# Ledger of designs, part 23: peptides against a protein of PDB entry 4N78

Target 1, 186 residues: chain A of PDB entry 4N78
Amino acid sequence: HFQVICRLLGYQGIAVVMEELLKVVKSLLQGTILQYVKTLMEVMPKICRLPRHEYGSPGILEFFHHQLKDIVEYAELKTVCFQNLREVGNAILFCLLIEQSLSLEEVCDLLHAAPFQNILPRVHVKEGERLDAKMKRLESKYAPLHLVPLIERLGTPQQIAIAREGDLLTKERLCCGLSMFEVILT
Target 2, 155 residues: chain B of PDB entry 4N78
Amino acid sequence: MAELQMLLEEEIPGGRRALFDSYTNLERVADYCENNYIQSADKQRALEETKAYTTQSLASVAYLINTLANNVLQMLDIQASQLRRMESSINHISQTVDIHKEKVARREIGILTTNKNTSRTHKIIAPANLERPVRYIRKPIDYTILDDIGHGVKW

## One batch from the design tools (peptide; made by RFdiffusion4, then SolubleMPNN)

Design b1_p9_8_s4 (from b1_p9_8, 4 letters changed)
Fold by OpenDDE base, seed 4:
Structure b1_p9_8_s4 (fold): chain B 186 residues (1-186), chain C 155 residues (1-155), chain A 9 residues (1-9)
Amino acid sequence: as target 1 above (186 residues)
Amino acid sequence: as target 2 above (155 residues)
Amino acid sequence: PKLPMFEPP
């Protein structure tokens, strides 16, 4: 589903959706969640010490559960605050999955375009084979597929310009060095 | 364009009219040949004359059909060439527009991106001092301060 | 790698 969404929206659509999601997340965090957090901080136990490690993870968990039992059982916290947190979580997950799907699509595009852009695959050298010879053979094999040089030779000036721009657009992808998810986390 | 117009408006319609006229003329020639054969005392001569007229008429019709066919073929070739040129032009424009749209879109999404940083795993610092187990003191917390916050359903 | 296409003007 996310793959289809990425294909449908493209870069522009994804940008718009992510911007809106960021606004929603910001609104939730700075609004209702912040208010609840502030209030909860006021009602938090004044003294909550870390129990000894000898109690083990279950004992420690029970300790904190007991200390926070009344807070956790607060009805409004479950209905409003936790719901908002779920919404935030869902939004974050959505953004993550969109970025992952987009990255996969971009990688596929890069892989498909590679033979046409003088990008040679990593060659596994078997015992006894010279890497240089194998690379040269691959270069010779894919040389006729180099699109930009081909168009530069056979195409009109307009076609050449379009081909160069297209080549640049094909080579530059978000997955090459950019992350949207990291921005969401800031 | 001028050649195509001439073919469409003059040559092809003219050729069609010529064929229709030829049909009418062929009927007249046939009637003449029939009457001539019936009235002629020399039937052999009349037959030879009929053969000559038939050959001439067939040749003329063949010529008209061939000319018309060639004109139609020429028209189709010109139209096909024009369509290909238009298609090429449209494709170039479309590609230019698409590239532009893509550039705009990339700038827009770029605002939402940052360089991939390998986040250094935050070193979890173990607390140096084992805090003594504090006895569990259950103090009731007053949650009424939360009553003014949110629209939670009171169960 | 610099991705100039994604850089804001």
Scores: peptide ipSAE 0.241, ipTM 0.770, DockQ to the pose 0.562
Fold by OpenDDE base, seed 1:
Structure b1_p9_8_s4 (fold): chain B 186 residues (1-186), chain C 155 residues (1-155), chain A 9 residues (1-9)
Amino acid sequence: as target 1 above (186 residues)
Amino acid sequence: as target 2 above (155 residues)
Amino acid sequence: PKLPMFEPP
């Protein structure tokens, strides 16, 4: 599903969606969530000492329950705050999944374009074969497919310009060194 | 352009008119040949004359049709060439626009990106005590086990 | 690798 979304939206559509999601997340974090956090901090017991280990797990639980009673009983926290946190979480996950899907698509594009761009895969050399000879054979095999040199030789100046631009656009992908998700996390 | 215009405005219409005129002329020739044959005392001579006129008339019509056909074909070839040129131009413009749009889109999404911090490979500080190289028997990692788990690119 | 296409002008 995310792959289809990425294909349909393209870079521009993804950018727009991501920007809007970031705005929503920011709004939720700076608005409702912040308010609830501030309120929770106010009702948080000023001195919460670790109960003595002698009370055992049930006693410790009861102690913390008592200390946090006001927080637990704050009904709006459970309904509104957690819902907003879920929304934030969903937005983050959505961004992550979009980026992952986009990266996969870009990698596929790069792989498909590689033979046309003089990018040769690292070939596993079987024992006894010279790596250099195998690479040379591959180079010779794919040399006629090098699109930009071919167009430079046979094409019009306009076609050459377009081919070069297209080649550049094909080579430069987000997955090559950029991350959107890291921006979302900051 | 001048050649195409000449074909469209002068040569082809002229050829059509000539062909029409030839039809009228052929009718006259036919009438003449018929009357000449009927009135002539020498039927053999009249027949030979009719054959000559018929051959000449057919040759002339064939010539007119051939000329007209060639002109039409030439016209169509020129038009086809013009259309191909226009198509090429439109295609180039379209590609240029698409490239531009893509560049804009990339700039927009680029604002939302940061450089992947290549995790500095923590210099694995080799522990000082070189534990004896346990002969790592490279078991071939069977990657086929992962074939069922991941949404692999179903090619 | 710098991706100039994604860099703001």
Scores: peptide ipSAE 0.242, ipTM 0.774, DockQ to the pose 0.741
Fold by OpenDDE base, seed 5:
Parts: structure tokens; sequence; C-alpha cells
Structure b1_p9_8_s4 (fold): chain B 186 residues (1-186), chain C 155 residues (1-155), chain A 9 residues (1-9)
């Protein structure tokens, strides 16, 4: 599902969606959540000491329940604050999943483009075969597929320019060194 | 360009008109031949003349059709070539626009990105000092302190 | 790897 979304939105669409999500998250954090946190801080007991161990686990739990009774009984905390926190969490997860899906798509594109860009995978050499000989064979095999050199030989100046730009666009991808999710976490 | 205009404005319309005129003329010739045959005392001569006119007329029509057809074909070839050139130009513009849009989109999304922090594998500094397992002397938990809180059923 | 296309002008 996320792959389809990434394909449909493209870079521009993804950027727009993420920007809007960031705005929503910021609004929730700085608005409603902050207000509830401030309210909770005001009603929170100033001194909450660990009860004596002699009360046992049930007694300790009851003690804390009593100390936090006003907070627990605050109905708006459950209905509004926790819901907003859930929304924030969902937004973050959404961004993460979108980025992951985009990265996978980009990697796939890079892999598909590689033979046309003279990018050859490292071949596993079986024992006894010279790596150099195999690489030369691969180079020879894929040499006719090199798109930019081919267009430079056969194409118009305009086509050559477009091909070079296209080649650059194909090589430069977010997955090569950029992260959107790290920005969201800061 | 000049050739195409000449074909469209002069040669093809002229050829069509010539063909139409030829048709009209053929009808007149046919009428003439028919009347001549009826009125002529020498029917053989009239027939020979009719044959000659028929042959000439067919030849002329064939020539006109062939000329017109060739001109139309030439016109179509020129137009096809022009369309191909236009298509190439449009394709180039389209590609240029797409590349530009892609560049803009990349800049936009780039604002939302940062360099991947290569998580320096925090060397889990194995704490050098294997803290010798401090022999937990199990001090017997004196549970007698709890004796005062429990409802001890004095049996 | 520098990705100049993603860098703000």
Amino acid sequence: as target 1 above (186 residues)
Amino acid sequence: as target 2 above (155 residues)
Amino acid sequence: PKLPMFEPP
C-alpha cells in the first residue's frame, strides 16, 4: 500500500504530505498536548515518596492510585490527550513507512538503471576464475547498453543534454545519503 | 515550404479542376461521336474516329489521375515529415518540462531531509572491570517486620 | 555522496 502511495505521489506529493503532517504534529504538541501537560503538572502532587515496602505490591499500587486519583479521573486526559498522542504516533509511523517505501523504490530504480549507466555489480568469483576476466566480459556484454555514450554518438545536441540530465537524476536519489525521518525526530 | 504551398494551392486544385474539365469534355466528345456516327455515311470511318477519341480520352484521364495522385502523395509525404519534426520538438519540450518539474520536486523534498547519521556503532565499551560478582550474602530477609501489619489469626 | 539536487539553492 505504501509503495503505491509513493508511486502515485512522487517526490512532490510526498513532500507536501510530510510537510502537512509535520504541521499537524507541531500543532498537537504545542497546543493541546502542552496544555494538558501543564494542567497535569499543576495538579500533580508536589511530593510523592515511595511508600514503605511493608505495604506490599498491592498497597503500593493503591498508594499511587490514591496519589494520582485526580489525574486518573481526569476524563479529558483519556479522551483528548491520549488520542492526540496516538495521532502524533501515527503520523510519525506514517512518515517512517513512506520513507522506507520510497527508499525501496529508489533502490529498485537504481538497480534497473545500473546496466545502462555502466554500473556493474561485483560478481562472485568462483575459485580459480580471475575476477578481472569476468569483469571484462561483463563490461563487454553491457557496453552496448550504455545510454549516455550511445546518445552522445547518435543523438542531437538537445538529446545529449537531456540524456545527461536524466542520467544525473537517475543517479542522485534520497536513499544514497539523505533521511527524512531523522528530521521528523528532531 | 514553398513546394507544399504550391501543391496545396496550385497543383492539386489545378489537377482536380483539370480532371473535372476533362470529364465534361469527355461527355461532349461522346455526344459528338454518337452524333457523328449517326449522321455519317461512312460508319467505319466514324467508328475509327470514335475509337481514336476514346483512346485519347482514356489516356488523358489516366495521365491526369496519375499526375494528381503523385502530387497528393508528395503532399502527404511532406506533411508527414513536418509532423514528425513537430512531434520531435514537442517531445523535447515535454522532456525538458518534466526534468524541470522533477528538479523542483527534489528541491522541495530536500528541505525535509538531512544527512543520514551513520550511526557510529557505539563501541559497546565492555566495562573493563568485570565487577566480581559481589557474593550476594543473602541476608535473611527478616520478615518479622511484617508481623505487625498482618492480621495474625492468633490460634 | 553529495546530492546537490536535493540541496536548497
Scores: peptide ipSAE 0.239, ipTM 0.776, DockQ to the pose 0.687
Fold by OpenDDE base, seed 3:
Structure b1_p9_8_s4 (fold): chain B 186 residues (1-186), chain C 155 residues (1-155), chain A 9 residues (1-9)
Amino acid sequence: as target 1 above (186 residues)
Amino acid sequence: as target 2 above (155 residues)
Amino acid sequence: PKLPMFEPP
C-alpha cells in the first residue's frame, strides 16, 4: 500500500502530506498533549523510587502500576490524551513507512538506470581471473548502452540538454544521503 | 511547404483530371476500334491497329497512374515528415515541463530532509544504586485541575 | 554526498 501511495503522490504529493502531518503533530503536541502532561506532572508522585530488584519484574510492575493507578484510571487521559498520542504515533509511523517505500522505489530506479549510466556492479572474480580483464569486458559489453554519450553523438542540442538533465535527475535520489524521518523527530 | 501546396493544389488534382480524361478517351478509342473492325474489309489489319491503340492507351494510362501515385506518395511523405517534426516539438516541450515539475517537487521535499546521520543508540542504563524502597503512601489526586482540559467534563 | 537538486533555493 505504501509503495502505491508513493507512486501515486510522487515527491510533491509526499511533501504536501508530510507537511500537513507535521502540522497536525505539532498541534497535538503543543496543545492537548502538553496541557495533559503539565497537569499530570503536577499530580505525579513527588517521590517514586525504584523498587528493589528482589521484587522481580512482576512486583516492580505492580508497584509502578499502583503508584500510577489513579492517573491511569483517569478517564480523560485514556480517551483523549492516549488517543492523541496514538495519532502522533501513527503519523510518525506513516512518515517512516512512506520514506522506506520511497527509498525502495528510488533504489530500484537507480539499479535499472545503472547500465545506461556506466555504473557497473562489482564483479566477483573467480580464482585465476584478472579483475581488470573482466571489468574491461563488462565495460565493453555495456558501452553501447551509455545513453548520454549516445545522445551527445546522435541527438540534437535540445535532446542532449534533456538527456543530461534526465541523467542528473536519475542519479540524485533522497536515498543517496537524505532522510525525512530525522526531520520529523526533531 | 511550397512543394506540398503545389502537390495538393495543382499536381494531384491535375493528375486526377488527366486520368479521368484518359478514361473517357479510352471509351472513345474502344468504340472506334470496334467500329473500325466491323467496317474494315481487312480484319487482320483492323485487329493489328486495335492492338496498337490498346497498347498505346494502356501505356498512357499506366504513365498517368504512375505519375499520380508518385505525387501522392511524395505528398504523404512530406506530411509524415511534418507530423514527425510536430511530434518532436511537442515531446520536447512535454519533457521540459516534466523536468521542471520534477525539479520543483524535489526542492519542496528537500525542505523536509536532512543529512543521514548514524545515530548512536544511547543505551538507557538503569541506576546502579538501588534506593531503599520508600513505603508507598497513597496520596489522593485532585482531578479537578483537569476539568478545563478537553471536553471540560466536571466529575 | 551533496544532493543539489534537493537543496532549497
Scores: peptide ipSAE 0.235, ipTM 0.771, DockQ to the pose 0.622

## One batch from the design tools (peptide; made by RFdiffusion4, then SolubleMPNN)

Design b1_p10_1_s1 (from b1_p10_1, 3 letters changed)
Fold by OpenDDE base, seed 4:
Structure b1_p10_1_s1 (fold): chain B 186 residues (1-186), chain C 155 residues (1-155), chain A 10 residues (1-10)
Amino acid sequence: as target 1 above (186 residues)
Amino acid sequence: as target 2 above (155 residues)
Amino acid sequence: PVYLPMFQPP
């Protein structure tokens, strides 16, 4: 589904969706969540000492449950704050999955374009074959497919310009050095 | 452009008119030949004249048709060339627009991106000494080691 | 005599 979404939206659509999601997340964080966090900080016990380990896990749990009883019983925390946190989490996950899907699409595009751009993968050399000879053979095989040089030789100045720009756009993809997810986490 | 205009406005219409005029002229020639044959005392001569006119008429019509056809073909070739040029222009515009749209889209999404922290994978400084690839001696996976762990029937 | 244009062979 995310792959289809990425294909359908393209860069522009993804950007719009991501921007809107960021706005929503920002609104949730700076608004409702912040307010609840402030309230929780106010009602949080000022002194919460670690119980002695001799009380065992159940006793320790009961102790903390008692200390945090008012917080746990705060109905709005469960219904509103936790829901908003889930929404934020979902938004983050959505962004992550979109970025991953986009990266996959970009990698596929790069791979498909590679023969036309004189980008050759390292060929697995079978035992006994010279890597250099194989690479040279591959280069020779794909040399006629090099689009920009071909257009530079046969095309009009306008076509050459378009081909160069297209080539650049094809090579410069987000997956090569950019991350949206890191921005979202910030 | 001038050539196409000449073909469309002058040569092809002119050729069509000439062909039509030829039709009317053929009718007159036929009438003449018929009357000449009836009135002539020398029927053989009249017949030979009719044959000559028939041959000339056919040749004339063939010429007119051929000329017209060639003009039409030339017109079509010029138009085809114009269409190809127009197509090229449209394609250029389309591609330019697409590139522009893509650039805009990339700028928009770019605002939402940061540089990937290429974790400096410690350049595994390949020790300068190309340690001879330790011959991966494929130790045959002794599957007998697994014989004690699995439900394998010791035959 | 009715004259038709002469056929010019291509």
Scores: peptide ipSAE 0.047, ipTM 0.698, DockQ to the pose 0.005
Fold by OpenDDE base, seed 5:
Structure b1_p10_1_s1 (fold): chain B 186 residues (1-186), chain C 155 residues (1-155), chain A 10 residues (1-10)
Amino acid sequence: as target 1 above (186 residues)
Amino acid sequence: as target 2 above (155 residues)
Amino acid sequence: PVYLPMFQPP
C-alpha cells in the first residue's frame, strides 16, 4: 500500500502530506496533549516511594494502583489523551513507512538506470580471472547503452540538454544521503 | 512549403479536373463508337476501332489516376513530415515542463530532509577499566516469605 | 503521356 501511495503521490505529493502531518502532530502535542500532561502533573503524587520488594508483585501493583487511582479514574485521559497520542504515533509511523517505501522505489530506479549511466556493479571474480579484464569487458559491452554520450553524438542541442538534466535528476535521489524521518524526530 | 502549395493548389486540383474532363470525353467516345457501329457497313472494322479507342481511353485514364495518386501520396508524405516535426516540438516542450516540475517537487521535499547521519559505528570502546566483577554474592532469596502468598495445590 | 486526344468529332 505504501509503495502505491509513493508512486501515486510522487515527490510533490509526499512533501505535501508530510508537511500537513507535521502540522497535525505539532497541534496535538502543543494543544490537547500538553494540557492533559499539565493536569496529570498536578494530580501526580508528589512523593512516590518504591515499595519494599517483600510485598511481592501483587502488593506492589496494589500500591501503585492506589497511588495512581486518581489518574486511572480520569476518564478523559483514556478517551481523549490516549487517542491523541495514538494519532501522533500513527503519524510518525506513517512518515517512517513512506520514507522506507520511497527509498525502495528510488533504489529500484537507480538500479534500472545504472546500465545507461555507466554505473557497473562490481563483478565477482573467479579464481584466476583478472578483475580489470572483466570490468573492461563489461564496460565495452554496455558502452553503447550510455545514454548521455549517445545523445551527445546523435541528438540535437535541445535533446542533449534534456538528457544531461535527466541524468542528473536520476542520479540525485533522497536515498543517497537524505532522511525525512530524522527531521520528524527532531 | 512551396512544393506542398503547388500540390494543393495546382497539381491535385488540376489532376481532378483532368479526370473529370476525361469522363466527359469517354462518354463522347462511347457515343461515337456506338453510332459508328450502327451506321457502319463493316461491323468488324467498327468493332476493331471501338477496341482501339477503348484501349486508348483506359490507358489514358490509368495514367491520369496514377499521376493524381502519386501527387496525393507526395502531399501526404510532406504533411506527415510536418506533423512529425510538430510532434517533436511538443515532446520537447513536454519534457522541459516535466523536468521543471520534477525540480520543483524535489526542492519541496528536500526542505523536509536532513543529511543521513553516517552511522558512526560507535566503536564500542570496551571500557578499559574492566570493573572487577563485584562478586555478586547471591544471597539466597528466602522464598519462605512467599509461602503464605498463594494457594499452592498440595499434590 | 498518351494524352487522350480530344476526340474532336470529325
Scores: peptide ipSAE 0.046, ipTM 0.692, DockQ to the pose 0.004
Fold by OpenDDE base, seed 1:
Structure b1_p10_1_s1 (fold): chain B 186 residues (1-186), chain C 155 residues (1-155), chain A 10 residues (1-10)
Amino acid sequence: as target 1 above (186 residues)
Amino acid sequence: as target 2 above (155 residues)
Amino acid sequence: PVYLPMFQPP
């Protein structure tokens, strides 16, 4: 599903969705969640020491239940605050998954473009074969596919410009060094 | 443009008119040949004259048809060439627009990105051999390079 | 006599 979304939205669509999600998350964090956290901090016991182990597990549980009674009984915490936290979590997960999907698409694009951009994969060398010789053979084999040099030789100035720009855009992908998710986490 | 216009407005219509005129002329020639044959005391001579006119008439019609056909073909070739040029122009514009859109989109998404903390993975000692496939050095895409190009089309 | 142009091959 996320792959389809990435393909459908493209960079622009993804950017818009991510921006809106960030706004929503920010609004939730700075608004409702912050308010609840402040409230919780106010009602939190000022001194919550570990009870003595002699009370046993039931006694310890009862102790904490008593100390946190007001928090546990705060119905709005479960219904509103936790829901908002879930929404934030979902948004974060969405961003992560969309970035991962986008990265996969970009990698695929890079791989598909590689033969046309003089980017050759590392070839497996069998015993007795020289890596250099094999790579040279591959280079020679794919040389006719080098799009930019071909267009530079045969194309119009306009075509050359477009080809160069296209080549640059093809090479420069987000997955090569950029992360959206890291921005979301900051 | 001038050649195409001349073909469309003058040569082809002119050729069509010439063919039409030839029809009326052929009818006159036929009538003449018939009357000449009937009235002539020398039927053999009249027949030879009719044969000559028939040959001439066929030749003239063939010439007119050939000329008209060539003009039509030339017209079509010019039009086809114009269409190809238009197609090329449209394609160029389309590609330019697509590239522009892509650049804009990348700028927009780029604002939402930061450089990946490349953990100093161990110096993969790239063996010294120069001819190694340029490893995609995951260099952060400097989207700022696109900033200089993106001066919004002031409308 | 009605004159018609002669066919001239290109």
Scores: peptide ipSAE 0.052, ipTM 0.674, DockQ to the pose 0.006; fails the geometry check
Fold by OpenDDE base, seed 3:
Structure b1_p10_1_s1 (fold): chain B 186 residues (1-186), chain C 155 residues (1-155), chain A 10 residues (1-10)
Amino acid sequence: as target 1 above (186 residues)
Amino acid sequence: as target 2 above (155 residues)
Amino acid sequence: PVYLPMFQPP
């Protein structure tokens, strides 16, 4: 589903969705969640000392339950605050999954374009074979597929310009060094 | 442009008219040959004349059809070439617009991105030995490094 | 170019 969403929205659509999600998250964090956190801080016991270990695990649990009774009984915490936190969590997860899906699509594009851009994979050298000889053979094999040199030789000036720009856009991808998720976390 | 116009306005219509006129002429030739054969005392001579006129008429019609066909083909070739040029122009504009849209989209999404903390890949310490300018072997970009990004299938 | 003879009726 996320791959389909990435394909459908493209870079621009993803940017718009991410911006709107960030606005929603900001609104939830600075508004409703902040208000609940402030309220919770006010209701928090000012002095909560560790009970004596002699009370055992059940007694300690009962002690903390009693100390936090007002928080546990705060009905709006379960219905509203936790729902808002779920919404924030879902938004973050959505952003993460979109970025991952986009990265996969970009990697696939790079891999598909590589033979046409003189980007060759590192060939596995078996024992006794020279890496240089294999690489030269591979380069020679794919040399006719190099798009930009081909267009530079056979194309019009306009076609050459478009080919160069397209080549650059194909090589420059977010997955090579950029992260959206890190921006969302800050 | 002048050649196409000449073909459309003069050569092809002229060829069609000539072919139509040839139909009328063929009918007259046929009538003549029939009457000549009936009226002639020398039937053999009349037959030979009919054969000669038939051969000439067929050759003439064949020539007219061939000329007209070639002119039509030439017209179609010129039109096809014009359409290809138009298509090329439209494609160029479309590609230019698409590239522009892509650049704008990338700028927009770029605002929402930060540089990945690339773990300090060990400074590829350029080996101190200035190896002789080895032929600019474009270092193949190993994209296998990206295989670990996401739920990638380790091949 | 072989032209069709314009037979004028005698």
Scores: peptide ipSAE 0.053, ipTM 0.682, DockQ to the pose 0.005

